Peptides against a protein of PDB entry 1BH9. Designs and how they scored, part 21

Target 1, 89 residues: chain A of PDB entry 1BH9
Amino acid sequence: FSEEQLNRYEMYRRSAFPKAAIKRLIQSITGTSVSQNVVIAMSGISKVFVGEVVEEALDVCEKWGEMPPLQPKHMREAVRRLKSKGQIP

## One batch from the design tools (peptide; made by RFdiffusion4, then SolubleMPNN)

Design b1_p22_1_s2 (from b1_p22_1, 12 letters changed)
Fold by OpenDDE base, seed 4:
Structure b1_p22_1_s2 (fold): chain B 89 residues (1-89), chain A 22 residues (1-22)
Amino acid sequence: as target 1 above (89 residues)
Amino acid sequence: MLSEEQKKKIKEEIERLKEEEK
C-alpha cells in the first residue's frame, strides 16, 4: 500500500455502523425485533460490502483518469461492475 | 472488523435459529 492507500484503509477499518441505527433499519424491513448478534452480524457484513463497493469505485475512478473524492458516477459504475462479476447480488 | 468473539456469537446465533426452524 501507498501511504494514501494505507490511510484510506485505516479510516475504513476504524469506521463502523452504529448498532442502534442498524437495528432500527433491520427491524423496519423485517417487521420484527432482532437480536444483538443479528445486528452485529449485519453490521459486519455491511461493512465488508461497503468496503468492496468503495474499492471497486476507486478502481473505476482511476481507470477513468480521475482522482478522489469518489462521485456518484463512480459508485453507480462500481455497483454495475460488481453485479456483472457476480460479487454482489 | 469482527473479532473471534463476535464470530463465535454469530455462529451460536445461527445454530439457535437453525434449531428453531426444525
Scores: peptide ipSAE 0.025, ipTM 0.431, DockQ to the pose 0.055
Fold by OpenDDE base, seed 3:
Structure b1_p22_1_s2 (fold): chain B 89 residues (1-89), chain A 22 residues (1-22)
Amino acid sequence: as target 1 above (89 residues)
Amino acid sequence: MLSEEQKKKIKEEIERLKEEEK
């Protein structure tokens, strides 16, 4: 766990999706209003999902001999690897 | 982690949305 990784983890831990933004996103998909509990649940699930993808992307970046910040190519490869591992659908 | 109460409310909301779609 490098200092850079620790710093990123700390920033991730402090970060969160705004409830209003999550609510708007869900409502745009469902076409109707959703409860606060659904918003809280989806916010937490989304944060964990993003964290897993970013962690995999950082591994990709390192293995390719590249340095942060992450680029779209790292994110695409991360998603591919996670699907291959059966961690995401 | 979600409490059992939160899980129950989420399930109820999902079921409501499914009925509205029909």
Scores: peptide ipSAE 0.023, ipTM 0.439, DockQ to the pose 0.044
Fold by OpenDDE base, seed 5:
Structure b1_p22_1_s2 (fold): chain B 89 residues (1-89), chain A 22 residues (1-22)
Amino acid sequence: as target 1 above (89 residues)
Amino acid sequence: MLSEEQKKKIKEEIERLKEEEK
């Protein structure tokens, strides 16, 4: 891995979704309250999911011969590719 | 990483949510 890749990973590692935001989002979907453990689990799962999408988007950006930062079109294409590969629903 | 106890609590909470959504 390049220093740039390492730096991106470090930023990813240090990042996390705020528990309150995740809790609110889940409760918005379920219509009821959820436990702290569920919030922790969903926060982790969400982080991994975003990481996979971003990684794919970076690959898309590179394959299209474009330079960072990532744009919405890269993210959309990344999601499309991950769906076609069966890696995400 | 989640312990077995944490997994159990999460499972129980998920089941609770499923019942509440019925």
Scores: peptide ipSAE 0.022, ipTM 0.443, DockQ to the pose 0.046
Fold by OpenDDE base, seed 2:
Formats: C-alpha cells, structure tokens, sequence
Structure b1_p22_1_s2 (fold): chain B 89 residues (1-89), chain A 22 residues (1-22)
C-alpha cells in the first residue's frame, strides 16, 4: 500500500454508520423493532457494501483519467458496473 | 468480522422477524 492508500484505508476503518440511524432505517422497513445484533450485522454489511462501491468508483475515476474527489457520476457508474458483474442486485 | 456465534444469533433474529411480519 502507498501512504495515500493506507490513509484512505484507515479513514474507512474508522468510519461507521451510526447505530441509531441503522436501527431506525431497519425498523422503518420491517415495521417492528430489531435487536442489537441485527443492527451490528447490518452496520457491518452496509460498511462493506459502501467500501465495495467506493473501491469500484475509484477504479472508474482512474480509468476515466480523472482525479479525486469522487463525484456522483463515479458512484453511479460504479453501481452500474457492480450490477453488471453480479456483485450487487 | 462476525464470529460464527454472532452469525447464528443474527440468523435466528432475522427468522423471528420474518415470522412476526406474517
């Protein structure tokens, strides 16, 4: 890893979805309360998902010959590519 | 990473939620 890559990884590692927000979101979908374990699981899964999307978006940005920061167009293209690869629904 | 025990608990909770939704 380059220093820049390591720094980005550390920032990613330190980041997390607020438990309360995740809980509220899940509850809004399920219509019922959820346990702490479900919140923890969904938080982790969501973080991994975001990480994969960002990774793909960075690849898109690079392939387009553009420089950071990531823009909405990179994110949209990343999602499209991940769908095409079958990595996301 | 989630341990196997944590995964089991999550799975059980999800199944319970599915039943409650019915």
Amino acid sequence: as target 1 above (89 residues)
Amino acid sequence: MLSEEQKKKIKEEIERLKEEEK
Scores: peptide ipSAE 0.024, ipTM 0.455, DockQ to the pose 0.052

Design b1_p22_1_s3 (from b1_p22_1, 9 letters changed)
Fold by OpenDDE base, seed 1:
Structure b1_p22_1_s3 (fold): chain B 89 residues (1-89), chain A 22 residues (1-22)
Amino acid sequence: as target 1 above (89 residues)
Amino acid sequence: MLSEEQKRRIEEEIKRLKEMEE
């Protein structure tokens, strides 16, 4: 990665989903309250998912000879590749 | 995005939650 890509990667790595939002979302689906640990686990899973997509998208961007910011085409291609590799459903 | 150690901890937490549901 270039310095710019590295900086963007660091920003994504430091990002996180608000616990309150995750809790509300889960509860809206399950119909019941959830524990703090469930929120933590789900937040982690979500972060991993988004992180893997972003990392793959950055790789796509680089392989296409392009530079950030990421565009929708990079994200779509990233998801396609990750599904093909069996890394995401 | 996350280190292998962080991923491992998440997996362990998921496992614990699943076990509690049994």
Scores: peptide ipSAE 0.029, ipTM 0.485, DockQ to the pose 0.082
Fold by OpenDDE base, seed 3:
Structure b1_p22_1_s3 (fold): chain B 89 residues (1-89), chain A 22 residues (1-22)
Amino acid sequence: as target 1 above (89 residues)
Amino acid sequence: MLSEEQKRRIEEEIKRLKEMEE
């Protein structure tokens, strides 16, 4: 695969949300403690969500003829594109 | 609505996370 694909893969693979942080975040929203399974599920969903945004942003960056690291403009455009595709709310 | 691809990715990630915790 291309270097672009590798970069996207590595970016996604290396990213992770600390379990404790996610748990605390969920608890702050729900107002009560949550189970481990809920934390895992939400962590997974969040990982995929952020991963898709970053992946799209990297694609935007490359398509604009620019080089990493990602800049806010790439992230904004990525979100716009994903929304237009119906991939994210 | 999540696409089948998105669902697959989520499931895979959850699986990885569960395996990592155990």
Scores: peptide ipSAE 0.440, ipTM 0.871, DockQ to the pose 0.837
Fold by OpenDDE base, seed 5:
Structure b1_p22_1_s3 (fold): chain B 89 residues (1-89), chain A 22 residues (1-22)
Amino acid sequence: as target 1 above (89 residues)
Amino acid sequence: MLSEEQKRRIEEEIKRLKEMEE
C-alpha cells in the first residue's frame, strides 16, 4: 500500500488549479482585484484542502469495500469525517 | 485549527507554486 500512496502523491503533486481561474474566483467573491501572491496562497490552500478530502474519500471507499472511481457518497462521508476530526471547518 | 502537518503541506505547496512562477 506504500506504493499506492506514493503513486497518488505523485499525481497530486503534478496537479494544479489554473491560476487565472483562481484569480477570477477570488475577485468574484471579494469584488476587487487580488495580487499574485494572494492567488498563489489561495491556490496552495485549496490544493491541500481538496487533497485531504480526496484522500479521506479514498479511505472511505476502501473501508466500504468498494473500488474507484470515487462517488458523491464517498465525498460526502469524507467531509463528514474530516469535520468530526476537526480537520476542516 | 490547522495541524502542523496541514500547515507544512500548505507551505510546501505555496513554495512550489512560487518557484514555478519565477
Scores: peptide ipSAE 0.434, ipTM 0.868, DockQ to the pose 0.873
Fold by OpenDDE base, seed 4:
Structure b1_p22_1_s3 (fold): chain B 89 residues (1-89), chain A 22 residues (1-22)
Amino acid sequence: as target 1 above (89 residues)
Amino acid sequence: MLSEEQKRRIEEEIKRLKEMEE
């Protein structure tokens, strides 16, 4: 693993969605209360999802010969690529 | 469908979150 990969991993590992916010969001969608396990599962899935998008966007940025911070165009292209790869719906 | 790597990452993240909640 490169130093950059480790740094990205550390940033990723430390990041977390606020539990209360996730719970409220889910309940807003479902219209009913959700269990702790559901919140945990959705939090985990969401984190991985966002992480994959960001990782792909950083790759796009680099491949385009550009420097961070990420711009909307990088995010759009990242999503397109991930969808093309079948990694996201 | 999710790749095995995606599944692994999700499972590990869920595991970490569960451990923090307990």
Scores: peptide ipSAE 0.438, ipTM 0.870, DockQ to the pose 0.862

Design b1_p22_1_s4 (from b1_p22_1, 11 letters changed)
Fold by OpenDDE base, seed 3:
Structure b1_p22_1_s4 (fold): chain B 89 residues (1-89), chain A 22 residues (1-22)
Amino acid sequence: as target 1 above (89 residues)
Amino acid sequence: MLSEEQKKKIEEEIERLKKEEE
């Protein structure tokens, strides 16, 4: 790992979606209030999902011989690859 | 942000979680 990679990992590890924001988003979809446990679960699922996409995007960036920061093209290709691998719908 | 299909899938997951916490 480079220092930059370590820094990104640390940021990811410490990052989390604000509970209030997740709750609002869920309620905007369901139209019903949700429990704290549901918010926690969805927050975790979302973090894992973002992590998987970013990891794939970093691989794409490297394979293309490019350097961070990630660009939209890396993210789009990452999603395509993950779908191809059956890792995401 | 999210397609209607994505919203539906998320809603279904949320409802599943609601049932599990009961």
Scores: peptide ipSAE 0.021, ipTM 0.471, DockQ to the pose 0.055
Fold by OpenDDE base, seed 5:
Structure b1_p22_1_s4 (fold): chain B 89 residues (1-89), chain A 22 residues (1-22)
Amino acid sequence: as target 1 above (89 residues)
Amino acid sequence: MLSEEQKKKIEEEIERLKKEEE
């Protein structure tokens, strides 16, 4: 990994979805209260999901011969590719 | 990318939730 990749990883590692935001989002979908453990699990799963999408988007950006920052078109293509690979629903 | 420690914590939490639902 390059220093830039390492730096991005460190930023990712240190990042996290706010528990309160995740809790509110889940509850808005389920219509019921959720436990702290559910919030923790969903926060982690969400982080992994975002990480996978971003990694794919960076690959798309590079393959298209473009430079960061990521643009919506990279994210859209990343999602499309991940779906085609069966990595995401 | 996600650290192995973070992955482990997530997995442990998932397993805990599964057990609680039994």
Scores: peptide ipSAE 0.029, ipTM 0.558, DockQ to the pose 0.088
Fold by OpenDDE base, seed 1:
Structure b1_p22_1_s4 (fold): chain B 89 residues (1-89), chain A 22 residues (1-22)
Amino acid sequence: as target 1 above (89 residues)
Amino acid sequence: MLSEEQKKKIEEEIERLKKEEE
């Protein structure tokens, strides 16, 4: 991979959702307590989901001939494309 | 529906998180 791709991977690897925050968020939605395994599963799913959206948004930015940083319009288009490809619901 | 590649990425992330909690 390129240095840019490696840099993005390093940032992705270091990033994480705070466990306590995720637990409280889930509980606020479900109205009941959730297990540690559920929090871990949701954290993992969420991280992969965000990673895929950001990756697609970077592609959109490049395809539009624009320079970083990513803007809301890139994120919106990324979500549209991923839905069209059936990669996200 | 999630592809096998997506499922693998999720599984790897979950496994990493489980190890960090030990």
Scores: peptide ipSAE 0.376, ipTM 0.843, DockQ to the pose 0.866
Fold by OpenDDE base, seed 4:
Structure b1_p22_1_s4 (fold): chain B 89 residues (1-89), chain A 22 residues (1-22)
Amino acid sequence: as target 1 above (89 residues)
Amino acid sequence: MLSEEQKKKIEEEIERLKKEEE
């Protein structure tokens, strides 16, 4: 890793979705209360999901001959590619 | 991200949900 890549990774690693916010979000969708374990699970899955999207977006950015920070166009293309590969629904 | 302990808790929760749905 370059220093820049390491810094980005560290920021990613240290980032987390607030449990309360995730809980409220899930409950707003399901219409029922959810356990703490469900919140933890969803938070973890979401973190991994975001990581995969960002990683793909960085790849898109590089392939387009561009440099970070990521732009909406990179994110849109990343999602499209991941769907095409069957890596995300 | 998720410790082995957290993974275990998640697994246990999944099992409980499966039994509840059946």
Scores: peptide ipSAE 0.027, ipTM 0.493, DockQ to the pose 0.056

Design b1_p22_2_s1 (from b1_p22_2, 13 letters changed)
Fold by OpenDDE base, seed 1:
Structure b1_p22_2_s1 (fold): chain B 89 residues (1-89), chain A 22 residues (1-22)
Amino acid sequence: as target 1 above (89 residues)
Amino acid sequence: DREALIGGEVGRAIRELSELLL
């Protein structure tokens, strides 16, 4: 691994949704307060979900003969494909 | 490396989505 390659992987490890924003979003849906542990769990699940979509989008990008960075069209197609495969609701 | 590529793109996606949540 080059230093640059390692750095890109570190960006994934360090990346996170803002805790306060996730809490507000959940509370807006449930109408009640949520615990810190629920916010942590939901943040983790959301990050994994984004990872699954991104990985599919990279496959789309490759199949279309294009190169990164990913564009909105790759992400939209990835979601469609994952739904058709039954991998996401 | 594929893992490094995925990591970078996930990081970018999370930053962009975070801006929508704020």
Scores: peptide ipSAE 0.523, ipTM 0.901, DockQ to the pose 0.874
Fold by OpenDDE base, seed 4:
Parts: sequence; structure tokens; C-alpha cells
Structure b1_p22_2_s1 (fold): chain B 89 residues (1-89), chain A 22 residues (1-22)
Amino acid sequence: as target 1 above (89 residues)
Amino acid sequence: DREALIGGEVGRAIRELSELLL
């Protein structure tokens, strides 16, 4: 890979949601304290979920004859398609 | 390549979503 390609790939590898923000979000939903392990697990699941949506959104972008970067309209359509396929709730 | 493109777009999405959570 070129240096540029490696840099773009590493953006995924290094990407992570802030632990404190995830913890606060979960606690706001559950109404009780959450363990560090739960935060780690939820952060990982969330990252995978974003990945699935992005992959679908890139397919949408290509189908519409458009080019990256992805726009909100691609992400919205991706979510709609994934729901219709039963791949996400 | 496609994998690098996906990685970059995921990274961008996570960064933007993180800003909404803060």
C-alpha cells in the first residue's frame, strides 16, 4: 500500500469513541452505573456497527454514481437498506 | 483501495459522532 492508503486504513484501526462519553451515554439509558468492561464492549460493538453502515453507504454512493467523501444522504439510505434487509434493527 | 477507503470513512464517522457525544 502507498503511505496514503496505510494512513487511511490506520484511521479505522486507531478510531475509538471516548470512553467517558460512552459511559455517560449508557448510564443515561440504563439509569445505573456501568462497568469499564461494558464500556469497552459497547465501544467495540458501536465501531463495528459504524463500519457496517459505512460499507453499505459506500455501495449506495457508487450506485448513485457519486464519489466519496460520504454525505449524510448516503448514511441515511444505508441505514434504510440495512433495516429492510434485516441486518440491523 | 477499498479497504483503506472504508477505514478512512469509518474514522471520519467516528470522529464526527464523538463530537455529538461530547
Scores: peptide ipSAE 0.525, ipTM 0.901, DockQ to the pose 0.903
Fold by OpenDDE base, seed 2:
Structure b1_p22_2_s1 (fold): chain B 89 residues (1-89), chain A 22 residues (1-22)
Amino acid sequence: as target 1 above (89 residues)
Amino acid sequence: DREALIGGEVGRAIRELSELLL
């Protein structure tokens, strides 16, 4: 692996949503307090979900003959495609 | 490397989304 590849991988490994923000978001939806373990679980699930959208968005980017970094239009199209394929609600 | 690219873009996406949540 090149240094650049390793650095990009480290961005994934170290990236995480702020726990407080996730907790607030969940509580805004549920209307009640959530446990630390729920926040941890939802943080992990959310990261995986972003990964799925990003992977689809990279496919979109390639199909459109464009190059990274991903733009909002790629992410929006990725979500649309994943919904149409029934891979996300 | 596709995996490295995905990882980097995920990291960037999480950072951008986090800014919206804060």
Scores: peptide ipSAE 0.519, ipTM 0.901, DockQ to the pose 0.887
Fold by OpenDDE base, seed 3:
Structure b1_p22_2_s1 (fold): chain B 89 residues (1-89), chain A 22 residues (1-22)
Amino acid sequence: as target 1 above (89 residues)
Amino acid sequence: DREALIGGEVGRAIRELSELLL
């Protein structure tokens, strides 16, 4: 692996949503407090979900003849395509 | 290189979304 490849992988590995923010968001939806384990689980699920959207968005970017970094338009189109394929709600 | 590219863009997306949550 090149240094650049390793660095990009480290960005993925180290990336995480702030726990406090996730906790607040979940609590705003559920209307009650949630445990740390729920926050950890939801953080992981959210990261996987972002990964699925990003992978699709990279395909969109390529199909449109464009180059990274991804832009909001790629992410929006990715979500649309994933919904149409029944891969996300 | 595909996996590394995905990882980097995931990292970027999480940072940007995190800013919206704060």
Scores: peptide ipSAE 0.531, ipTM 0.903, DockQ to the pose 0.891

Design b1_p22_2_s2 (from b1_p22_2, 11 letters changed)
Fold by OpenDDE base, seed 1:
Structure b1_p22_2_s2 (fold): chain B 89 residues (1-89), chain A 22 residues (1-22)
Amino acid sequence: as target 1 above (89 residues)
Amino acid sequence: EREALVGGLVGEAIARLSEILL
């Protein structure tokens, strides 16, 4: 576990989606108001999902013999791989 | 080794959901 990996983990751990934005997004889909608990749950699930995509993108970057920062090509390949593994619909 | 990042995020999400559901 490198210092760089630890720093990335801490950045992701401290990151959060704005609650108001998540609330508005859910309400635009459902057509009804949602509770604070629904916003919290959806924010947590979304954070995990982003973490999984970024982890796969870092693996892609390493396998291609490239160094961070991540580029759009790594993110696109990560999504493709996760779809192939059945981890993303 | 990078799986530790996702594992930590999953653990945090589970803890947060547990506070809501239990």
Scores: peptide ipSAE 0.035, ipTM 0.569, DockQ to the pose 0.066
Fold by OpenDDE base, seed 3:
Formats: structure tokens, sequence, C-alpha cells
Structure b1_p22_2_s2 (fold): chain B 89 residues (1-89), chain A 22 residues (1-22)
């Protein structure tokens, strides 16, 4: 890994979704209360998912002949591509 | 419901990542 990749990984490692935000989001969708364990599990899964989206966004950036840092347009395109590949709904 | 959950998480992820990566 390059130093840039390691620095990016360290930023990713330190990143986390606020538990309250995850809880509110799940409850908004399901219409029911969720346990702390569900919030913890969903937070972990979501962080892994974010990593996959970022990886796809880096591929998009490269394929467009652009250089990092990633922009919102790369993230949006990554999501579209992952949907088309059936990796996300 | 699953699609809505994923969509919401993606939206929040983009917002949080924009603060880190930009």
Amino acid sequence: as target 1 above (89 residues)
Amino acid sequence: EREALVGGLVGEAIARLSEILL
C-alpha cells in the first residue's frame, strides 16, 4: 500500500456513524424501536458497506481519468454501478 | 424497506465521507 492508501485507511478506521443517527434512521424506516445490539450490528455492516462504495468510487475516479480526492459525483456514480452489478439493491 | 434502509445509509455515508475526504 502507498502512504496515501494507508492514510486513507486510517481515516476510514477512525470514522464511525453516530449511534443515535443510525438508531433514528432504522426506526424511521421500520416504524419500530431497535435494540442497542441492532444499532451496533448495523453500524458495523454499514461501515463495511461504505468501504465497498469508496473502493468502487476510486475505480470510477480512475476510469474517468480523474485524480483523488473523491468527489460526491464519484460516490453517486459508484452507487449506481453497484446497483447495476446487483451488489446493492 | 431494505432498499430504503440502504439508501438512507448510503446518503449518510456520502455526507460523512465528504467531511473526511474533501
Scores: peptide ipSAE 0.045, ipTM 0.587, DockQ to the pose 0.078
Fold by OpenDDE base, seed 4:
Structure b1_p22_2_s2 (fold): chain B 89 residues (1-89), chain A 22 residues (1-22)
Amino acid sequence: as target 1 above (89 residues)
Amino acid sequence: EREALVGGLVGEAIARLSEILL
């Protein structure tokens, strides 16, 4: 990896959803209080999901013969493709 | 290279999640 790529990787690795926001969101859906472990697990799952969408969007960008950065059109197409593959509802 | 970075990030996230859930 280039230094720039490593820096980007580290920034993405350090990115996380705020625990309080995730907790509130889950509680809004479930109507009940949730444990910290549930918040951690859901945060991890959410990050994986975002990663999968971004990976698919990069594939879309490449297949369209386009260059980074990713655009909203790539993200929309990625979601469409993941739905068609049954990877997301 | 960028796709490899994203794959690595996803892999790390899965690994971390596995440590929590397993």
Scores: peptide ipSAE 0.032, ipTM 0.561, DockQ to the pose 0.088; fails the geometry check
Fold by OpenDDE base, seed 2:
Structure b1_p22_2_s2 (fold): chain B 89 residues (1-89), chain A 22 residues (1-22)
Amino acid sequence: as target 1 above (89 residues)
Amino acid sequence: EREALVGGLVGEAIARLSEILL
């Protein structure tokens, strides 16, 4: 890994969704209260998903000959590509 | 089909999460 890749990974590793917000979101979907373990699991899945989208967006940015920071156009293209690859529904 | 897709996504998420946490 390059120093830049390692730095991005460390920042990603330290990032987290607020548990209360995730809990409220899940509860709005399920209509019932959820356990802490469910919140943790869903937070993890969501973090992985965001990580994959960001990684694809960085690849898009590079392929377009552009420099970070990522822009909304990179994120939109990343989502499109991941859908086309069947990596997200 | 939808259940298989969800199962695959969850499985991949667990695998990747393990790599991130360790």
Scores: peptide ipSAE 0.030, ipTM 0.548, DockQ to the pose 0.040

Design b1_p22_2_s3 (from b1_p22_2, 13 letters changed)
Fold by OpenDDE base, seed 1:
Structure b1_p22_2_s3 (fold): chain B 89 residues (1-89), chain A 22 residues (1-22)
Amino acid sequence: as target 1 above (89 residues)
Amino acid sequence: EREALVRGEVGRAIRELSEILL
């Protein structure tokens, strides 16, 4: 393991959506207050979802003969491909 | 190597999306 790899792992582990923002977003959609446990669960699911999109985006980047970091165009194409594959709504 | 790259890009994506949500 390199120091760089360890650093990327730490950044990944620490990365999380702001709790308040997630709570507000859910409440905006549901029209009702949500519990802390719901916010925690949705935060986790959201991180997993981002992971799936990023993995697809890296494949897109590679197929286009480009190199990281990922750009918005890779993320948009990844979402389109995942939808076409039926992996996301 | 691939796993480390994914983690790095996920971290970046979450930070960027967080700026939109705030």
Scores: peptide ipSAE 0.522, ipTM 0.905, DockQ to the pose 0.841
Fold by OpenDDE base, seed 3:
Structure b1_p22_2_s3 (fold): chain B 89 residues (1-89), chain A 22 residues (1-22)
Amino acid sequence: as target 1 above (89 residues)
Amino acid sequence: EREALVRGEVGRAIRELSEILL
């Protein structure tokens, strides 16, 4: 692996949503307090979900004849396609 | 290379979404 690939991996590995923000968001939706374990679990699931959207968005980007970095339009189209395929609600 | 690209874009997306959540 190149140093650049390793750096991207480290950025990916270290990338996480702020715990406080996730906790507040969940509590806003549920109307009740949540434990640290729920925040950790939801943070992990959210990261995986972002990965699925990004993979679809990269496909969109390629099909449109464009190059990374991904733009909001790619992400929006990815979500639309995933919904159409029934892969996300 | 595709996997590395995905990881990079995921990292970017998480950072950008984090700014929205804060």
Scores: peptide ipSAE 0.525, ipTM 0.906, DockQ to the pose 0.829
Fold by OpenDDE base, seed 5:
Structure b1_p22_2_s3 (fold): chain B 89 residues (1-89), chain A 22 residues (1-22)
Amino acid sequence: as target 1 above (89 residues)
Amino acid sequence: EREALVRGEVGRAIRELSEILL
């Protein structure tokens, strides 16, 4: 693999939402304090969810005849399509 | 290549969203 591919992999592997931000977000929804394990689990689930949206967004990007990097419009359209398909709430 | 591209875009998306959440 190329250096660029390795760099993208490392950036992906290391990429994560800040724990404090996730904790605050969850607590804003639940109205109660959440454990560290819940934050860890939700962080992982969130990363997977972003992956699903990104995959759809790349399909949108390709369908529109455009090239990466993804733009907000691709992400918004991806979410719309996933919602219409019932794949996300 | 597709998988590598997805990983790159996921990483970028997480960074961008993180800035919004901070």
Scores: peptide ipSAE 0.539, ipTM 0.910, DockQ to the pose 0.848
Fold by OpenDDE base, seed 2:
Structure b1_p22_2_s3 (fold): chain B 89 residues (1-89), chain A 22 residues (1-22)
Amino acid sequence: as target 1 above (89 residues)
Amino acid sequence: EREALVRGEVGRAIRELSEILL
């Protein structure tokens, strides 16, 4: 593995949504307090979900003949396509 | 290489979204 690949992996590994922000977001939706374990679980699921959107967005980027980094237009199109496919609500 | 690219873009997306959530 190149040093660059290792660096990207480490950035990925360290990347996480702030727990406080996730907790506040969940509580704003549920209207009730949530446990630390729920926040941890939701943080992990959210990261996986972002991964699925990013993979679709990279496909969009490639189909449009463009190169990374991904732009908001790729992410928005990815979400539209995933919804159309019934992969996300 | 595809996997590395995905990981890099996921990391970027999480940072950008985090800025919106904060």
Scores: peptide ipSAE 0.513, ipTM 0.903, DockQ to the pose 0.822

